# Ledger of designs, part 153: peptides against a protein of PDB entry 3QIS

Target 1, 334 residues: chain A of PDB entry 3QIS
Amino acid sequence: PSLELSRREFVFENVKFRQLQKEKFQISNNGQVPCHFSFIPKLNDSQYCKPWLRAEPFEGYLEPNETVDISLDVYVSKDSVTILNSGEDKIEDILVLHLDRGKDYFLTISGNYLPSCFGTSLEALCRMKRPIREVPVTKLIDLEEDSFLEKEKSLLQMVPLDEGASERPLQVPKEIWLLVDHLFKYACHQEDLFQTPGMQEELQQIIDCLDTSIPETIPGSNHSVAEALLIFLEALPEPVICYELYQRCLDSAYDPRICRQVISQLPRCHRNVFRYLMAFLRELLKFSEYNSVNANMIATLFTSLLLRPPPNLMARQTPSDRQRAIQFLLGFLL

## One batch from the design tools (peptide; made by RFdiffusion4, then SolubleMPNN)

Design b2_p17_8_s1 (from b2_p17_8, 9 letters changed)
Fold by OpenDDE base, seed 3:
Structure b2_p17_8_s1 (fold): chain B 334 residues (1-334), chain A 17 residues (1-17)
Amino acid sequence: as target 1 above (334 residues)
Amino acid sequence: DKELEEFLKEMRKQIYE
């Protein structure tokens, strides 16, 4: 069996978080026999492609002289955004199109990724006074490394923040401040806030706006701005409540005094973001007659974002653990 | 909340000054 491929080299320029890109090519059976094709893993890989790439179809049959279109889809989700922002991964891959009892055909994937404040750590964002797209990629790596080291020092209570050597970090990321300041000003009376989805085009505009500028006003509807906040919190490499404190939050869920002590042990940026979000959400709850927002809905929604189980424990989360997590958050909303 | 408003004002200075 043999195949003819219309193209073997693919370039995905300016790949962004949550923006789907597609490149298409044709494969043709120029042989005299039916053939089965499939994308196969390389020798050391578990998957035929990186998590941000997909082929559709990834397998199939071709009769003699049959042609099929294959789509190569590039989509950076929350699962890939952090490693692309840090430069640990890149928009580069090699696909192996295998023909049963035939040859392997190699496809080269290349391109560039544009960093996002979505999927960047709270610590790194607190050091970024400018939009992330103004920060050189080399400096992003340094900021993530420095942020990790400061987080560890803060958790260990070892060194007071050396006030002298580096620019004072922001108390919270400017991106969170912009989103919450907008919602506080314009969305307190918005019916079904955090319940109605935003528009995908508006979400993309909000992401691009936060990545490239410090706006006076965020574009889009209140629903899109609210969803952008949820997406931001979901995309964090580490949740607002650090994984290290997860179990202690569950254990303290029914003791409001211990809950406050646990939160006091968060790194400064995480603690500030948590307190800021809780203060904002308590303010929204005062307008429940207008916005249809209640404490149980908010606690249920934000618990999955703010108090995530560590990845190794996610599969073991019990309904009791989820209820304790909700109860922990309720103690800050009421 | 007064604490939220003070926090918002302080952050505004840190971002725009």
Scores: peptide ipSAE 0.352, ipTM 0.908, DockQ to the pose 0.829
Fold by OpenDDE base, seed 4:
Structure b2_p17_8_s1 (fold): chain B 334 residues (1-334), chain A 17 residues (1-17)
Amino acid sequence: as target 1 above (334 residues)
Amino acid sequence: DKELEEFLKEMRKQIYE
């Protein structure tokens, strides 16, 4: 069996978080026999492609002289955004198109990723006074490494932050502040806030706005701005409540004093973000007659975002653990 | 909330000044 490929090199320029890009090519059976094609893992890889890439179809049959269109879809989800922001991964891959009893055909995937404040750590964002697109990629790597080291030093009760040479970090990321300031000003009376989904186009505009500017006003509906806040919290590499404190939050869920002590042990940026979000959500709940928002709905929604189980415990989360996590958050909303 | 409003005002200064 043999194939002819219309193209073997693919370039995905300016790949962004949550923005689907597609490139298409044709494969043609120029042989005299039917062939089965499939994308196969290369070397010791478990998958035929990186998590941000997909081929559709990834396998199929071609009769002699048959042609099929294959779509290469690039989509950066919350699962790939952090490693692309840090430059640990890149928009580069090699696909192996295999023919049963035939040849392998190599496809080269290349391109560039544009960093996002979505999927960047709270620690790095607190050090980032300018939009992320104004920050050199090399400096983003340094900010993530420094953020990790500072978190470890803080947890170890080691040396006070050398107040000297580095610009004082923001108390919270400017992106969170912008989202919450907007919602506080304009969305407190918004009916069905956090219940009605935003528009996908508006969400992309909000993400691009936060990545490229410090706006006076966030574009889009209150629903889109509210959903952008949820997406931001979901995309955090480490949740607002650090993974290390997850079990302690569950264990303390029915003791409000211990809950406050657990929160006091968060890194400064995480603690500030948590307190800020809780203050905002309590204010939003005062307008429940207008916005139809209640404490149970808010606690249920935000618990999954703010208090995620560590990756090693994800498969073991019980309904009881979820209820404890909700109860923990309720103690800050009531 | 006075605490939230004060926090918002302080952050506004840090972001725009």
Scores: peptide ipSAE 0.354, ipTM 0.908, DockQ to the pose 0.828
Fold by OpenDDE base, seed 2:
Structure b2_p17_8_s1 (fold): chain B 334 residues (1-334), chain A 17 residues (1-17)
Amino acid sequence: as target 1 above (334 residues)
Amino acid sequence: DKELEEFLKEMRKQIYE
């Protein structure tokens, strides 16, 4: 069996968080026998491609002289955004198109990724007074390293030694402030807030706006701005409630005094974001007659975002753990 | 909430000024 490929080199320019890009090519059976094709893993890989890449179809049959279009889809989800923002991963891959009882055909994938404030740590974002697209990549790496060290110092209650000439960090990320300030001004009376989905085009505009500018107003509907806040919280490499405090939050869920003590132990930026979000959500609940928002809905929605189980416990999360997590958050909404 | 409004105002100053 043999195949002819219309193209073997693919370039994905300006790849962004949650923006689908597609490149297509054709494969043709130029042989005299039916053939089965499949994308296969390389010797050291578990998957035929990186998590941000997909081939469609990834396998199939071709009759003699049959041609099929294959789509190479690049999509950066919450699962790939952090490693691409840091430059730990890149828009580069090699695909192996295998022909049963035939040859291997190699496809080269290349391109560039544009960093996002989505999937960036709260600590790093508190140090970014400018949009992330204005920050040199070298400085992003330094900000992440410094952010790790500040988180550790905050958890250890170490007295900050040298208040050296480092600019004072923001109390919360400007991106969270922009989203919440917008929702507070314009969305408190929005019917079905956090219940109606946003528009995908508007979500992309909001992400691009936050990555490239400090706007006076966020573009899009209140529903899209509300969903952008949810996406932002979901994409955080570490949730607003740090993984180290997860179990203590569950254990304290029915004691509001202990819950407040647990939150007081968060790193400064995480604690500020948590208190700010809770104050905002309590304000939304005052307008429940207009926005149809209730404490149980908000607690259920935000608990999965703010109080994520550590990766090692995620597969073991019980319904009881979920209920305790919801109860923990309810103690800040009521 | 007065606390939220004061926080919003202070953050606005830090971001735009």
Scores: peptide ipSAE 0.330, ipTM 0.900, DockQ to the pose 0.849
Fold by OpenDDE base, seed 1:
Structure b2_p17_8_s1 (fold): chain B 334 residues (1-334), chain A 17 residues (1-17)
Amino acid sequence: as target 1 above (334 residues)
Amino acid sequence: DKELEEFLKEMRKQIYE
């Protein structure tokens, strides 16, 4: 069997978080026999492509002289955003299109990724006074490494970080502040806040706005700004409640005093973000008659975002663990 | 929340000043 491919090189310029890009090509069976095609893993890979890439269809059958369109879809989700922001991964791949009893055809994927404040650590973002797109990529790596060291120091040292002459980190990421300040000003009376989804186009505009600027006002509806906050929290590489404290949060879920003590042990930026989110959500709950928001809904929604099980425990999370996690957050909302 | 309002004001200064 043999195929003709209309294109073998694909360039995805300016790939962004949650922005789908598509490139298409055609494959034609120029042979005299039917053929089955599939994208196959390279020798050392478990998957035929990187997690931000997909071929559609990824396999199929072609009669003689049949042609099929294949879409190469690039989509950076929360699962790929962090490794792309750090430059650990890149918009580069090689796809192997295999023919049963035939040849391999190689496709080259290339491009560039534009870093996002979404999927960047709270520690790194607290050190970024400017939009992430103004930060040289080389400095993003240094900021992440330094953020890890500061996290460890803040966990080990009850001692206030010596006020050395370096620019003081923000108390919370400016991106969180912008989202919360907007919602606090404009969304407290918004009916069905956090229940109505935002618009995808507005979400992209909000992400791009936060990545590229420090706006006076966030674009989009209150629903889109609210969902952008959820997406931001979901995309954090380390959740607002650090994985190290997850089990202690569950164990303390029915003791509000111990819950507060556990939160006090968070790294400074995480602790600040948590306290300010809880303060915002408590304020939002005062307007429940207008916004239809209740503590159980908010606790349920934000628990999955703020208090994630460590990756190694995700498969073992019981309904009881979820209920304890919800109860933990309820103790800060009530 | 007074703490939230004070914080939002302080952060505004840190971001725009």
Scores: peptide ipSAE 0.330, ipTM 0.902, DockQ to the pose 0.883

Design b2_p17_8_s2 (from b2_p17_8, 9 letters changed)
Fold by OpenDDE base, seed 4:
Structure b2_p17_8_s2 (fold): chain B 334 residues (1-334), chain A 17 residues (1-17)
Amino acid sequence: as target 1 above (334 residues)
Amino acid sequence: DEELQQFMEELREQIYS
């Protein structure tokens, strides 16, 4: 069997967080026998492609003189955004299109990723006074490394924030501030806030806006701005409540005094973001007659974002653990 | 919320300075 491929080189320019890009090519069976094709893993790989890439279809049969269109879909989710932001991964891959009893065909995937404030650490973002797209990629790497070191220092309570570092970190990321300030100003009376989904086009505009500028006003509907805040919190490499405190939050969930003590042990940026969000959400709850938002809904929604189980415990989360996590947040909303 | 107002004011100065 033999295939003809219409294209073998694919370039995905300006790949962005949550923005789907598609490139298509055709494969044709120029042979006289039916053939089965499949994308196969390279040696030592578990998957035929990187997590941000997909082929559709990834396998199939071709009759003689049959042609099929294959879509190569590039999509950076929350699962790939952090490693692409740091430059640990890149928009580069090699796909192996295997033909049963035939040849392997190599496809070259290349391109560039545009960094996002989504999927960047709270610590790194607190050091970024400018939009992330203005920050050199080399400096993003340094900021992530420095962010890790600052987190460790803050957890250890060892070093006062070096008052001599030329620029004081922001108390919270400007991106969170912008989102919450917008919602506070414009969305407190918004009916069905956090219940109505945003528009995908508006979400992309909001992401691009936060990545490239410091706007006075965020574009899009209040629903899109609200969902952008949820997406931001979901995309954090570490949740607002650090994984190290997860179990202690669950254990303290019914003691409001212990809950406050647990939060006081968060790294400074995480603690500030938590307090800022809780203060905003308490304010939003005062307008419940207008926005239809209640404490149980908010606690349920934000629990999954703010108080995520550590990756090693995700598969073991019980309904009781989820209820404790909700109860923990309720103690800050009421 | 006094804490919210304080965050909004302090951060506004830090972001737009």
Scores: peptide ipSAE 0.352, ipTM 0.917, DockQ to the pose 0.962
Fold by OpenDDE base, seed 1:
Structure b2_p17_8_s2 (fold): chain B 334 residues (1-334), chain A 17 residues (1-17)
Amino acid sequence: as target 1 above (334 residues)
Amino acid sequence: DEELQQFMEELREQIYS
């Protein structure tokens, strides 16, 4: 069997978080026999492509003189954003298109990723006084390394933050502040806030705005700004409540005193973000007659974002664990 | 919320200074 490919090199320029890019090519059976094609893993890989890449279709049959269009879809989700922001991964891959009883065809994927404040650590963002797109990629790596060291120091309660460094970190990321400032000013009376989805185009504009500027106002509807806050919290590499405290939050869920003590043990930036969000959500709940927001809805929604199970425990979450996690947040909303 | 107002004011100064 043999194939003709219309293209073998694909360049995805300016790849961004949650922005789908598509490139298409044709494969044609120029042979005399039916063939089965499939994208196969390279040696030592478990998957035929990186998590941000997909081929559609990834397998199929072609009769003689049959042609099929294959879409190469590049989409950076929450699962790939952090490693792309740090430069640990890149928009580069090689796809192996295999023919049964035939030869392999190699496709080269290349491009560039544009860093996002989405999927960046709270610690790094607290050190970023400027939009992430103004920060040199080399300095992003240094900021993540420094952020890890400061997280460890903060957890160990050992070193007072050296008050003498002229560049004090922000108390919370400017991106969270901008989102919450907008919602506080404009969305407190918004009917069905956090219940109505945002518009995908507006979400992309909000992400691009936060990555490139410090605006006076965030673009888009209140629903899109609200969803952007949820997406931001979901995309955090470390949730607002650090994984190390997850079990202690569940164990304390019915003791409001212990709950507050657990939160006090968070790294400074995580603790500040948690308090800031809880203060905002308590304020939003005062407008429940207008926005249809209630404490149970908010606790249920934000629990999955703020109090994520460690990856090793995700498969073991019980309904009881979810209820304890919700109860933990309710103690800060009521 | 007093805690919310404090965060909003302190961060506004830090972000736009």
Scores: peptide ipSAE 0.365, ipTM 0.922, DockQ to the pose 0.966
Fold by OpenDDE base, seed 5:
Structure b2_p17_8_s2 (fold): chain B 334 residues (1-334), chain A 17 residues (1-17)
Amino acid sequence: as target 1 above (334 residues)
Amino acid sequence: DEELQQFMEELREQIYS
């Protein structure tokens, strides 16, 4: 069996978080026999492509003189955004198109990624006074390394060394402040807030706005701004309640005094973000007559975002653990 | 909420400085 490929080199320019890009090519059976094609893993890889890439179809049959269109889809989800922001991964891959009893064909994928404040750590964002797209990539790496070292010092109860000549970190990320400031000013009376989904086009505009500017007003509907806050919290590499405290939150869920002690042990930026969000959500609950928002709905929604199980426990989360996690958050909303 | 107001005021100065 043999194939002809219309293209073998693909360039994805300016790849962004949650923005789908597609490139298409044709494969033709120029042989005299039917063939089965499939994308196969390289040596030592478990998958035929990186998590941000997909081929569709990834396998199929071709009769003699048959042609099929293949789509290469690039999409950066919450699962790939952090490693692309740090430059640990890049928009580069090699696909192996295999023919059963035939030849391998290599496809080259290349491009560039544009960093996002979505999927960046709270610690790094507290050090970024400017939009992430204004920060040199070299400085992003340094800010992530410094952020890791400060998190470790905080967990070890080591006093931060004196404020050297580095600018004082923000108390919370500017991106969270901007989202919450907008919602507080304009969305407290919004019917079905956090219940109605946003518009995908408006969500992309909000992400691009936060990555490139410090706006006076966030673009889009209150529903899109509310969903952007949820997406931001979901995309955090470390949740607002650090993984190290997850079990202690569950164990303390019915003791409001112990719950407050657990939160006091969070790193400074995480603790400030938690308090800021709880203060906002308590204010939003005063307008429940207008916005149809109640404490049980908010606790259920935000618990999955703020109090995520550690990756090693994800498969073991019981209904009892979920109820304890919700009860923990309710103690800060009531 | 007094805690919310304090965060909003202190952070506004830090972000737009």
Scores: peptide ipSAE 0.371, ipTM 0.923, DockQ to the pose 0.961
Fold by OpenDDE base, seed 2:
Structure b2_p17_8_s2 (fold): chain B 334 residues (1-334), chain A 17 residues (1-17)
Amino acid sequence: as target 1 above (334 residues)
Amino acid sequence: DEELQQFMEELREQIYS
């Protein structure tokens, strides 16, 4: 069997979080026999491509002189955003198109990624007074390293040595402030807030707005701004309640005094974000007659975002653990 | 909420200063 490929080199320019890009090529059976094609892993890889890449179709049959279009889809989800923001991963891959009883055909994928405030740590964002797209990539790396060290110092209750004139970090990320300030001003009376999905185009505009500017007003519907807050919290590399405190939150879920003590042990930025979000959500609940939002709904929704199980426990989360996690959040909403 | 208002005012000054 033999294939002809219309293209073998693909460039994905300006790849962004949650923005789908597609490149297409044709494969043609220029042989005399039917053939089966498939994308196969390289010798050391478990998958035929990186998590942000997909081929569609990834396998199929071609009759003699048949042609099929293959789409190469690049999509950065919450699972890839953090490693792309840090530059640990890049928009580069090699695909192996295998022909059964035939040859391998190599495809080169390249491009560039544009960093997002989505998938960036709370500690790093508290040090970013400017939009992330204005921050040099070298400084982003330094900010993530410094953020790790500050988290560790905060957890250890080490008094920050009065090391030099580093600008005081923000109390909370400007991106969270902007989202919550908008929702507080414009969405408290919004019917079905956090229940109605946002528009995908508006979500992309909100993400681009937060990555590139400090706006007076966030674009899009209240539903899109509300969903953007959920996406932001979901995309955090570490949840607002640090993984180290997860079990203690579950164990304290029925004791409001212990719950407050657990939250007091969070790193400063995480603790401030948690308090700010709880204060906002309590205010939103005062308008329940207008927005149809109740404490059980909000606790159920935000628990999965704010109080995530650590990766080693994700596969073991019981319905009881989920109920305890919800009860923990309810103690801050009521 | 007094805590919410305080966060909104203090952060507005920090973000737009």
Scores: peptide ipSAE 0.370, ipTM 0.922, DockQ to the pose 0.965

